Peptides against a protein of PDB entry 4M9S. Designs and how they scored, part 35

Target 1, 135 residues: chain A of PDB entry 4M9S
Amino acid sequence: SRGLVGVECITPYSYKSLAMALQRCVEVLSDEDRSALAFAVVMPPGVDIPVKLWSCVIPVDICSNEEEQLDDEVADRLKRLSKRGALLSGKRMPVLTFKIDHIIHMFLKHVVDAQTIANGISILEQRLLEIGNNN

## One batch from the design tools (peptide; made by RFdiffusion4, then SolubleMPNN)

Design b1_p13_6_s2 (from b1_p13_6, 5 letters changed)
Fold by OpenDDE base, seed 3:
Structure b1_p13_6_s2 (fold): chain B 135 residues (1-135), chain A 13 residues (1-13)
Amino acid sequence: as target 1 above (135 residues)
Amino acid sequence: SFPKPSFDFSVVR
C-alpha cells in the first residue's frame, strides 16, 4: 500500500513500475489522443465529468464543423483513452461522462509540462465563464 | 489556439 496524500492506493506494482507502465501507454498513443490525455490533467480526479465540460479543454482542430460535431469528436477521443486500461473511465448512463482516476492524475501532474497545465486551466476557466454568461 | 503539449518522463527514471 502506498499512501498518496490522503488516499491509500493498493497496487501489486511498485510506484516506479506503475509509472514505467503508464509512460509506455502514453508513448504508443496517437498525437491527437496524447494531446487529449495531457489536458485531462486540468480536470478534478475521481469526478464523473460530462463531455460538454471536457470539450472546453480537449484540443480539437476546429474544422468548420457545427458545435454538435465538436462534442462527438471529443467523446470519440475520450472513448479511445478509456479503452487504454486505467487512463479514463467512461459511463454512458444516465449521461455520458468520463472520469480520471487519482493515480493517473498524479502521474500526469508530474510528467505534463507546467506551461501546458497552466494554459489548460486558463482555457477551462475562460470557457466556463462564457457558458455561464450565455445561460 | 491550444499550446502543443509536452511530456517529461525524467522523473520516472
Scores: peptide ipSAE 0.506, ipTM 0.894, DockQ to the pose 0.560
Fold by OpenDDE base, seed 1:
Structure b1_p13_6_s2 (fold): chain B 135 residues (1-135), chain A 13 residues (1-13)
Amino acid sequence: as target 1 above (135 residues)
Amino acid sequence: SFPKPSFDFSVVR
């Protein structure tokens, strides 16, 4: 294995064991949830991110263009991810937020396709700009 | 539409 270079992570598991466990978690996800997880790599690790910001990068195919429906669907996906392998950590108060841990983020940076990462960053930047201009 | 993401787990082995 190429190993991970960078930040030391404190884990009770060896890197290999953790990576294998995470791989298994990813493989059993639905296509939708797996896609959501892939794009989570564009978020800063260790930060409680509001669902509204997650909705800027989580791919959702909804029949309605209603923003409320989008946020609800995104929240549901993130909730499912939070129940699997500590992929995300959710917090309800004071605002519904989700956080990706540094170790999970580092894993994703190594296994998510480079083009996916680049596209996700571009999409996030564009949508944040649009929010800033329209609101 | 979002491009379909892909994973490469070769680095895990």
Scores: peptide ipSAE 0.501, ipTM 0.891, DockQ to the pose 0.555
Fold by OpenDDE base, seed 5:
Structure b1_p13_6_s2 (fold): chain B 135 residues (1-135), chain A 13 residues (1-13)
Amino acid sequence: as target 1 above (135 residues)
Amino acid sequence: SFPKPSFDFSVVR
């Protein structure tokens, strides 16, 4: 089993100084945005991911059963994160996508609780199966 | 329902 050679992201900043800066960014987030950021760790870094897939792991408390409203709320959260500390990067064309970079992802892997990560992966897998079965 | 996520910043200190 060839362990995925983690792409060592070379940053010009010391990991410690960057981590301290990122910690401060996380601490000032709202509870809902902080939760969204935590679950972003389950996504592969460096990949432009459609909002539809983000909606599988971003916790949203919406009373409306409209799937379109769920995606809009998720997109709004991801947009807010993209404006803070380069936590995410968004693209509007050709399709609205968001990407987590390798440095941020590496940070999250160290600070997000292991059980949270495991739960997020499980939820993602379940919802992907549901999407696949409905298509 | 999503479990509430938690962060551990002890690795940063």
Scores: peptide ipSAE 0.505, ipTM 0.894, DockQ to the pose 0.531
Fold by OpenDDE base, seed 2:
Structure b1_p13_6_s2 (fold): chain B 135 residues (1-135), chain A 13 residues (1-13)
Amino acid sequence: as target 1 above (135 residues)
Amino acid sequence: SFPKPSFDFSVVR
């Protein structure tokens, strides 16, 4: 396969150079932030997603079962990612949301392991069903 | 528990 080089992308930079830059960005992340970024691939690109939904797929180990603490930890990770170039875009008002851009999403779809993607989708679906049944 | 994610950058040429 041609990989990322074969994918057309509308950017002021060459797709190859962008992909290399993104790779470097991923490599310098902490393990926690890198994991969060990997699972971000399961979200639809270009959509402002509430932190509550992000919390369904972002792996967080917390000592408390408090939902508020989970959301805060997830938000902190996503906020750090949003500060790393165009990895994510955050909005605080009216509700805290984060968005993955199409270009970043496309990159992640090519570099994140297929099994990871499948697992992430399965986890998201399961969590959404649980939320839907409990509300 | 979440499975550990992995990356493959071999597609980045």
Scores: peptide ipSAE 0.505, ipTM 0.891, DockQ to the pose 0.639

Design b1_p13_6_s3 (from b1_p13_6, 7 letters changed)
Fold by OpenDDE base, seed 4:
Structure b1_p13_6_s3 (fold): chain B 135 residues (1-135), chain A 13 residues (1-13)
Amino acid sequence: as target 1 above (135 residues)
Amino acid sequence: SYPKPSFNWENVY
């Protein structure tokens, strides 16, 4: 079952034209950034989410097991995505957060594979449970 | 490890 449900909105753009533009944007991303974007779909749109929570679902292959390095790598990926227009919006203060736009989220819900979405939600729920139990 | 994500562009058209 999905633990996070987003609210869909009406786009001010033609969905087809916007979707085509976004498709091209996604296709030029690196594999790593594209993967990060795919799993961004599991986050609720329009909410400033701290990097720590993003790190629960963004796949990162790092040489170190240091948690700080993991968050930094995730942040770097999200920062790159935020520079791609309306994909993500970053906020540095008071805490580094990223927000996915409603329109982008709606787009991702349509184009990201259903199994990928389900897997991402499952992973997020598991990681959140672990965090909750450790705090 | 994470499963490899995939996109279905057919849903765009």
Scores: peptide ipSAE 0.354, ipTM 0.847, DockQ to the pose 0.546
Fold by OpenDDE base, seed 2:
Structure b1_p13_6_s3 (fold): chain B 135 residues (1-135), chain A 13 residues (1-13)
Amino acid sequence: as target 1 above (135 residues)
Amino acid sequence: SYPKPSFNWENVY
């Protein structure tokens, strides 16, 4: 049996074809973009999430200590992912946000390993607490 | 540093 048995969506692609297409799409990403996509699984689907919140979980290897530069780097990664169609949807106005669709989120929940998901959630929680305490 | 994410493609098939 296949992992996405419970997926209900309107698509011209069969379940198998869609899953394979998404897999290939993920495989051609750079390591940094693929990592960003993996940790996108911790975000609630269908919600426009501000870049600042994305920056809590998107890994940045080398970046300035300036918060704006961090957000810009994260935004660039998410923007690249949004160019892959259904992976992410970006909105520039009024506030720069990105959204993960339900179908992609469900896909990621099946293919991203449990430890990665748990790590992402933990990191998000920690960063949110830090932000809250520093305000 | 961030933990390296991993994918399990066996869940697709």
Scores: peptide ipSAE 0.352, ipTM 0.846, DockQ to the pose 0.610
Fold by OpenDDE base, seed 5:
Structure b1_p13_6_s3 (fold): chain B 135 residues (1-135), chain A 13 residues (1-13)
Amino acid sequence: as target 1 above (135 residues)
Amino acid sequence: SYPKPSFNWENVY
């Protein structure tokens, strides 16, 4: 089945001023948190996504190959982003998940470089295949 | 390894 192409509308009045404010928020982030935010664009908006799936696209340098350490580091970054306005929202029950809102997602689609988006999608697809093959 | 992400702020203005 062919997927439907969704049309997203950018509201010019509220968006321009909001976009400028969001740009300043992004500029004050650490390099690590800014990278995490950039790749958040590959996730569907309005969906509570478990940390395990976020870990597929969030860049993390870990000393140990333990999966738990990777998830913990990713969770810490996402938690910091959730404290910066409406960038992300976290939910602890029933499991720890994070969600990107539609407005922030539209902003990221507008400002994140097209090649970065393509790279993030490719990485996500590869990691999902690896998870599926290891089950 | 992950590629370095980039932003295009020209789209904001």
Scores: peptide ipSAE 0.358, ipTM 0.849, DockQ to the pose 0.561
Fold by OpenDDE base, seed 3:
Structure b1_p13_6_s3 (fold): chain B 135 residues (1-135), chain A 13 residues (1-13)
Amino acid sequence: as target 1 above (135 residues)
Amino acid sequence: SYPKPSFNWENVY
């Protein structure tokens, strides 16, 4: 199913209706998938992001000692989200990436608490610095 | 540890 890509005109009514529909989609998610979706707000919309970068911000309650297993768990969560309408779009080739659309990103910025967003950004920045220092 | 995310739905209605 194709997400709403080309929004030429957004009326207050259409926005409200879409937001209500998206709310219902979020409410039926598991706790872990809902958490993953919340922190997806820190990613730039419309960009294919590798799983490695998603793993910097997606919360994993139980992680193995192997980094590769962490990426697999994150990928599984993102795959589930991609099956829930336009929440995320996955691309398998040439490498596995996930993208958040502008409309979903705008919705998340509106409904996710400011503290959650700030925490997510801080965590992402710190993880990226750690990766950079190892290179 | 990750903080628990929260949503505010009041802005939707």
Scores: peptide ipSAE 0.356, ipTM 0.849, DockQ to the pose 0.546

Design b1_p13_6_s4 (from b1_p13_6, 5 letters changed)
Fold by OpenDDE base, seed 4:
Structure b1_p13_6_s4 (fold): chain B 135 residues (1-135), chain A 13 residues (1-13)
Amino acid sequence: as target 1 above (135 residues)
Amino acid sequence: SFPKPSFDYSNVY
């Protein structure tokens, strides 16, 4: 076996069993939610990230050109993911944020396609720069 | 544009 089997994790579950459980969780997601989860890998783990920043990397297939609708759609996806338990942690106040846990992030780094990760990081950096320049 | 993500579990086990 390779990869995560040798990684120590602070969890009540063995890493192998956790990985299997996570795989099953991923497999039952819709395509859009699975895509959202995949791109969550580009966010730093353990940080409460505002929806505004999530919207920079979460792909939305059908959306209006209105930024508010984009954020709402992204939020809905992230909310659904958060309901899967350990996938994401949502916080509504004072600002709606979502956080990816370290263990989930580590899992995603190993299973998400490398090109997806690279592209997601690039897109995030570009969009953050644009946001920063406009403010 | 975003590519369609794929998941590979071969390196997990």
Scores: peptide ipSAE 0.486, ipTM 0.885, DockQ to the pose 0.627
Fold by OpenDDE base, seed 1:
Structure b1_p13_6_s4 (fold): chain B 135 residues (1-135), chain A 13 residues (1-13)
Amino acid sequence: as target 1 above (135 residues)
Amino acid sequence: SFPKPSFDYSNVY
């Protein structure tokens, strides 16, 4: 059992109760939103991340008008996640950002498959390099 | 294409 041994969770709930609640939240998501949540594990917790960076790792099926619609689609997914069980926290000003809390991040790190995590990190690194080279 | 993520809760409880 990979217990969260040593992580001080500041929650009024036991870890077991919180994990059960989070599992329920994940299970009721659409496949697309659940996939988005899974890849949120590659983001640093507690940091307000701009939608543009989220778009580097959130899987979106090929939309006909890819570039302008990608950020909007990603934003919509993240907004939906922010309305469910405090999975994400959104901020509109000064720019639209989303943040994953440490507790949610730790949960995802334990339940998301290792291959998805590894792939997500690799994809993020690659896309960040591409953005840096194009700027 | 992104692989479909899977969730394993066996290590949580």
Scores: peptide ipSAE 0.487, ipTM 0.885, DockQ to the pose 0.556
Fold by OpenDDE base, seed 5:
Structure b1_p13_6_s4 (fold): chain B 135 residues (1-135), chain A 13 residues (1-13)
Amino acid sequence: as target 1 above (135 residues)
Amino acid sequence: SFPKPSFDYSNVY
């Protein structure tokens, strides 16, 4: 089962031209930021997602066990992505959230490895269950 | 644990 459902959209942009531009954007990212972008595909497009939920699927190596540091590191990566080719859209109020647009999401669905997507969804589901059980 | 993501553009071009 999939915990999140992807939404497809029709774009007025030439898909080939857009894909070419986006490929160049992806290729110049750091390994860490590129990894974060790949796993962004598991989020529903067009939805403002709190950083806490992003932290469930963005891979981060943290030295500290403080949960706040995890969210801060994730937020920093997402902020960088929001400044590069409009890959994400950040919103600070009422709470810090990030959103992936339908066009970017559609691109990622086509280019991100299927196994990566499947693994990301599985990990997200597991961590969401853990959060839910601890509430 | 997270795997290293990969990108495939063969189905785009």
Scores: peptide ipSAE 0.483, ipTM 0.884, DockQ to the pose 0.522
Fold by OpenDDE base, seed 3:
Structure b1_p13_6_s4 (fold): chain B 135 residues (1-135), chain A 13 residues (1-13)
Amino acid sequence: as target 1 above (135 residues)
Amino acid sequence: SFPKPSFDYSNVY
């Protein structure tokens, strides 16, 4: 199969050219930010997601003993990604949220390792269950 | 634990 080259995209750019641009954008990220971007694929595209839910799937190597500090670290990573063009879009009001665009999400689904995606979904589901049981 | 993510662009071209 010709992969993403055969996919029609409603953009001013060819799909192939957009994919090449996104590849370059991913390659210049830090290891931490690139990991955060990879796991962003488990979120539904086009939805404003609160930082609390992002913290369920964004990997953080240095865990603070305070849950509040975890959310701050996740927010900082997502903010950096939002400054890299169309990777993420942040909204500060009324609540701090981040959204992955449909095009970026589609790109990530094709390039991120399938096992990473599956593991990310499993971790998200487990953590959401834990949150639900504590409410 | 989170796995180390990898990116494969072979399916893009």
Scores: peptide ipSAE 0.483, ipTM 0.885, DockQ to the pose 0.620

Design b1_p13_7_s1 (from b1_p13_7, 8 letters changed)
Fold by OpenDDE base, seed 5:
Structure b1_p13_7_s1 (fold): chain B 135 residues (1-135), chain A 13 residues (1-13)
Amino acid sequence: as target 1 above (135 residues)
Amino acid sequence: ARSLFDYENVYKD
């Protein structure tokens, strides 16, 4: 199921040259940040997504039981990614959100492991349902 | 564990 990623984009740039540059960027990331970037592919591009929704799919190994601390850890990872090229863009108002670029999203769709994408989408859908049912 | 990234399809052209 790829319901959240329904829009395709075409880049005006050379895809191979972009891929080479982005691969270099990915390789220098920490394991934690690289993992966060991989799961960013499950989000729709060009949309400001609140940190709470990012936390539904970004894996965190060690975190407090407090939801606020989970969001803070996820936010820190996304902030670091936003400082790396055009991977993500952050917005603080009205609430803290992050947006994945269309070009970056297209790149991730081609290079992120298919099973990882499928798992991420499934996890997001399940956790969104849980959030909705608990409200 | 599976690798998160695979660039085979990108550079195969």
Scores: peptide ipSAE 0.421, ipTM 0.826, DockQ to the pose 0.436
Fold by OpenDDE base, seed 3:
Formats: C-alpha cells, structure tokens, sequence
Structure b1_p13_7_s1 (fold): chain B 135 residues (1-135), chain A 13 residues (1-13)
C-alpha cells in the first residue's frame, strides 16, 4: 500500500482527519503489535533501520535466550505493521530494514505516552553503548 | 498502569 511521504497537513482540519484515520488503524492492532508501534517513535524518521537496532527497543516477551530468535520475532511484528499502509515501510534488500515516515512519527510523538518515549530512548541508548563496546 | 496512547491533545482546540 501507499505511504504518506508526500502528504502535508495544510489545515488543522486535515491534520485531525489524518489523526482520526491513524487512530482507527492503531485500535485494530493486536496488543503486541500496538506496543511495537508505540516504541517505533524512538527511531529517527525517514531512515532505513536494520532489524537488529529495532530489536533494541521493541518489547518482546523472553521466550528464548538466543538473540537471533528475538530478532526474528521483532521482524515478524514489524512486517505486520508494514502491511498496515503507511505505518512502516520494509525493505528486504540488501539487508532487511524498516523505516517510519515523518507523518507517522509526528503522529506518534503526539499520542504516545511521554514516559514511555523517555524510557524507550534510554533503553536504546544503553543497548547501543553495549553494542559499541563489543565492537 | 498507564495507557500507551492518548489522543486528547490531537482533538483538543
């Protein structure tokens, strides 16, 4: 489906209409997919992000201690979100990545709980430091 | 115990 990359809100009415549509999209998601979408706000918009980095912030119940299996679970959630129109854009080549568009990111910044955003950013920063120390 | 999403600010004028 088509994304919202080229769309701009010219009037407050247009903005509200878009927000209402996005709200409906969020409400039909499963709990786990809705949670994943909430934490997508911590990523910079318009950037193709590898699944490994998404796995640093997307909450997944610990079913296995193997990192590769966790990445697969995260990828599945992101794939489902990418099938919901403009929520995410997936790219398979050369490496599997996902991108959040500016409009969706702006929407999430307005509606996602502020404490959740702050916690997500902190977790991402800490995990990135750990990755950096191992390289 | 808080909701992940709050739409109040979007619709408030």
Amino acid sequence: as target 1 above (135 residues)
Amino acid sequence: ARSLFDYENVYKD
Scores: peptide ipSAE 0.422, ipTM 0.827, DockQ to the pose 0.432
Fold by OpenDDE base, seed 1:
Structure b1_p13_7_s1 (fold): chain B 135 residues (1-135), chain A 13 residues (1-13)
Amino acid sequence: as target 1 above (135 residues)
Amino acid sequence: ARSLFDYENVYKD
């Protein structure tokens, strides 16, 4: 497996080098994991986000409609991404959360399709509203 | 379908 340790981007050269390394990491992902990574761009960087909120934007193609199974599937994808170096950071205690770092987030903002980003934001806003109305 | 990732903007000056 391939991984990348997070580094500081202090020069244009270092940024491009990091981008090239990240591109290689993205290209070896499965379609499902690559999609999950793309939609991670809609989350605020540097924040520990509960899996429940990740499940609002991570696309699931083949999974049960049960919420519990949905969250488990999303968690599995995020766990795989967290094993690819600096893509995501997971925290198990006190609650399972995942965080995207600023550098990775900046990379995604540059390379993820603009329409995908816009759609992801809209979906997140809609589903957060629905959660708020149901509680 | 559209590609999720486009790296052209990363490598241009």
Scores: peptide ipSAE 0.429, ipTM 0.827, DockQ to the pose 0.434
Fold by OpenDDE base, seed 2:
Structure b1_p13_7_s1 (fold): chain B 135 residues (1-135), chain A 13 residues (1-13)
Amino acid sequence: as target 1 above (135 residues)
Amino acid sequence: ARSLFDYENVYKD
């Protein structure tokens, strides 16, 4: 696998310094927020994704089975991540969405466990199918 | 449990 420093990206930071800064940001997160960030890698970068879709892949350990409460818990985690600036960008209107930018996504693709990525994709696909069948 | 993050790939040539 090619290192992050070997990829081309538009940023005011050097690849190494950016990666180090991001690593530090990840390390200070809570376990649940860090887990949420890890699974964010399965989302396409640069796209405003509704919370409902995020909730398909973001792990929630202790929460009600009610969809609204699940979405709220996921939203809270994503909001905390968005407060870290470059990690996520949130939009409250017209619909609550969150977006991962290309730089962060690129970083995550390099550092998130491959099995986690694969699992996340599978989970997303499965749950999207379930949503589609239940419509 | 597997670690979610591995930074070795970041610093590869």
Scores: peptide ipSAE 0.424, ipTM 0.825, DockQ to the pose 0.539

Design b1_p13_7_s2 (from b1_p13_7, 11 letters changed)
Fold by OpenDDE base, seed 5:
Structure b1_p13_7_s2 (fold): chain B 135 residues (1-135), chain A 13 residues (1-13)
Amino acid sequence: as target 1 above (135 residues)
Amino acid sequence: ARSLFDYSRVYEK
């Protein structure tokens, strides 16, 4: 389901020119951060999303059995991405959240592998259901 | 393994 995807925005910038610039930004990322950015497309744009929800879809190769350490690793990746222009924006209060920009989200929808997007949405939905059922 | 990013659609005429 694509229900979490918000309405696309119209950018005043040339899409191809923006894409070229963003492609260079993506290429200089580490493999870990690039992977995190790819799955960021699953989140609705313009919404402050808690790290806990990001951790439901951002892949992490090595983590402890403690939930807190997983969230910390995800937060570190998102923090690094937030330092790369308008890719993400972090907000510390009242809770640590991250938001993907509408323009960046539109870019990702065009370049991220379709199967990756589909898998990410499915994984997020499943894990959200698990969280809801456990409460 | 599939590549995460594909720019071919963006630069297509």
Scores: peptide ipSAE 0.528, ipTM 0.867, DockQ to the pose 0.436
Fold by OpenDDE base, seed 1:
Structure b1_p13_7_s2 (fold): chain B 135 residues (1-135), chain A 13 residues (1-13)
Amino acid sequence: as target 1 above (135 residues)
Amino acid sequence: ARSLFDYSRVYEK
């Protein structure tokens, strides 16, 4: 069985019903927003993550080379995702952050391509090291 | 190219 092994949060819906609803939400996203959601799986769930760190893993194929603009584009994508039910939760203060909940994270772990997850983790680790070396 | 999302893993028993 490839279903839910362990419950990490309380929900009034069955996992299957929630998965069906989430699938519909994912299918109506744009390609870029869907990609952003896929790579959200590499972030720790339940943690408010600054946009700067999200920008380390969210793929942006067509944008300016300016770091500020990159962060803005990433923020826009995450904001759109946060408006799609419980996909993400945004917080503006003290700084702009986004959080992926445990239930969404568990869903993504089941449906996102394994190679994509592995690549995302590697990219995040590499870019965090680069930030540490250049900061 | 492989799809980003595969829902068959969720519904398999």
Scores: peptide ipSAE 0.530, ipTM 0.867, DockQ to the pose 0.483
Fold by OpenDDE base, seed 3:
Structure b1_p13_7_s2 (fold): chain B 135 residues (1-135), chain A 13 residues (1-13)
Amino acid sequence: as target 1 above (135 residues)
Amino acid sequence: ARSLFDYSRVYEK
């Protein structure tokens, strides 16, 4: 399928129609993948972000204590999302990264629970500080 | 006790 990069919604009708289509895409996801998509809203759009940073905000219920295993689980979820149209775009080279497009990001900001967004941002900031202190 | 997604704003009008 083709991504939505370069597409603009210049009318309210176009935006509404696109949002309806995206809603259908979200509703067919598994619970864990849908949760991952919700927290993708905390990332800046249009930026290739390494899996390690995604792992700071993507919730994982069942995971071993090893950080590498956490990254693998997060990567699997993001890979599944990237296969659902334009939800995410993944790159394998030179490092595995994922990117959320502006249109998808705008949609998520519109429909994801505000408290969830705020909590996600707070968690990301704290975990980034911890990473920074270890460097 | 809140849903992750709320589409009510999309269909407000």
Scores: peptide ipSAE 0.529, ipTM 0.867, DockQ to the pose 0.426
Fold by OpenDDE base, seed 2:
Structure b1_p13_7_s2 (fold): chain B 135 residues (1-135), chain A 13 residues (1-13)
Amino acid sequence: as target 1 above (135 residues)
Amino acid sequence: ARSLFDYSRVYEK
């Protein structure tokens, strides 16, 4: 299915209807995929984000200390989310990236726990600084 | 544990 890039909700009813549909979609996800989706809210909408940056905020419970394996696990989760259509859009070439749609992002901003959002942003900022200093 | 999602904010009157 196609994403909702360029689509805007112009009425409260349309937003509510979409939110209800999205809620149902979120509720059928696994816990790990649902967590990944929650933390997707920290990313700017409409931007193709490399998996490396996603891996900075997507929580991974069971993985090795190898960075490549971490990225692969994150990528798998994001790929599963992208199969839900409007949730995420993935690009395999030239670089593996994922993008959150503006509408989905707006939805997440309304429903994701505020502390989770704040923590996610803080974690992302910290990880980016670490990456920058370790380059 | 805190719930990741709270839909009550969407359905506020």
Scores: peptide ipSAE 0.533, ipTM 0.870, DockQ to the pose 0.432

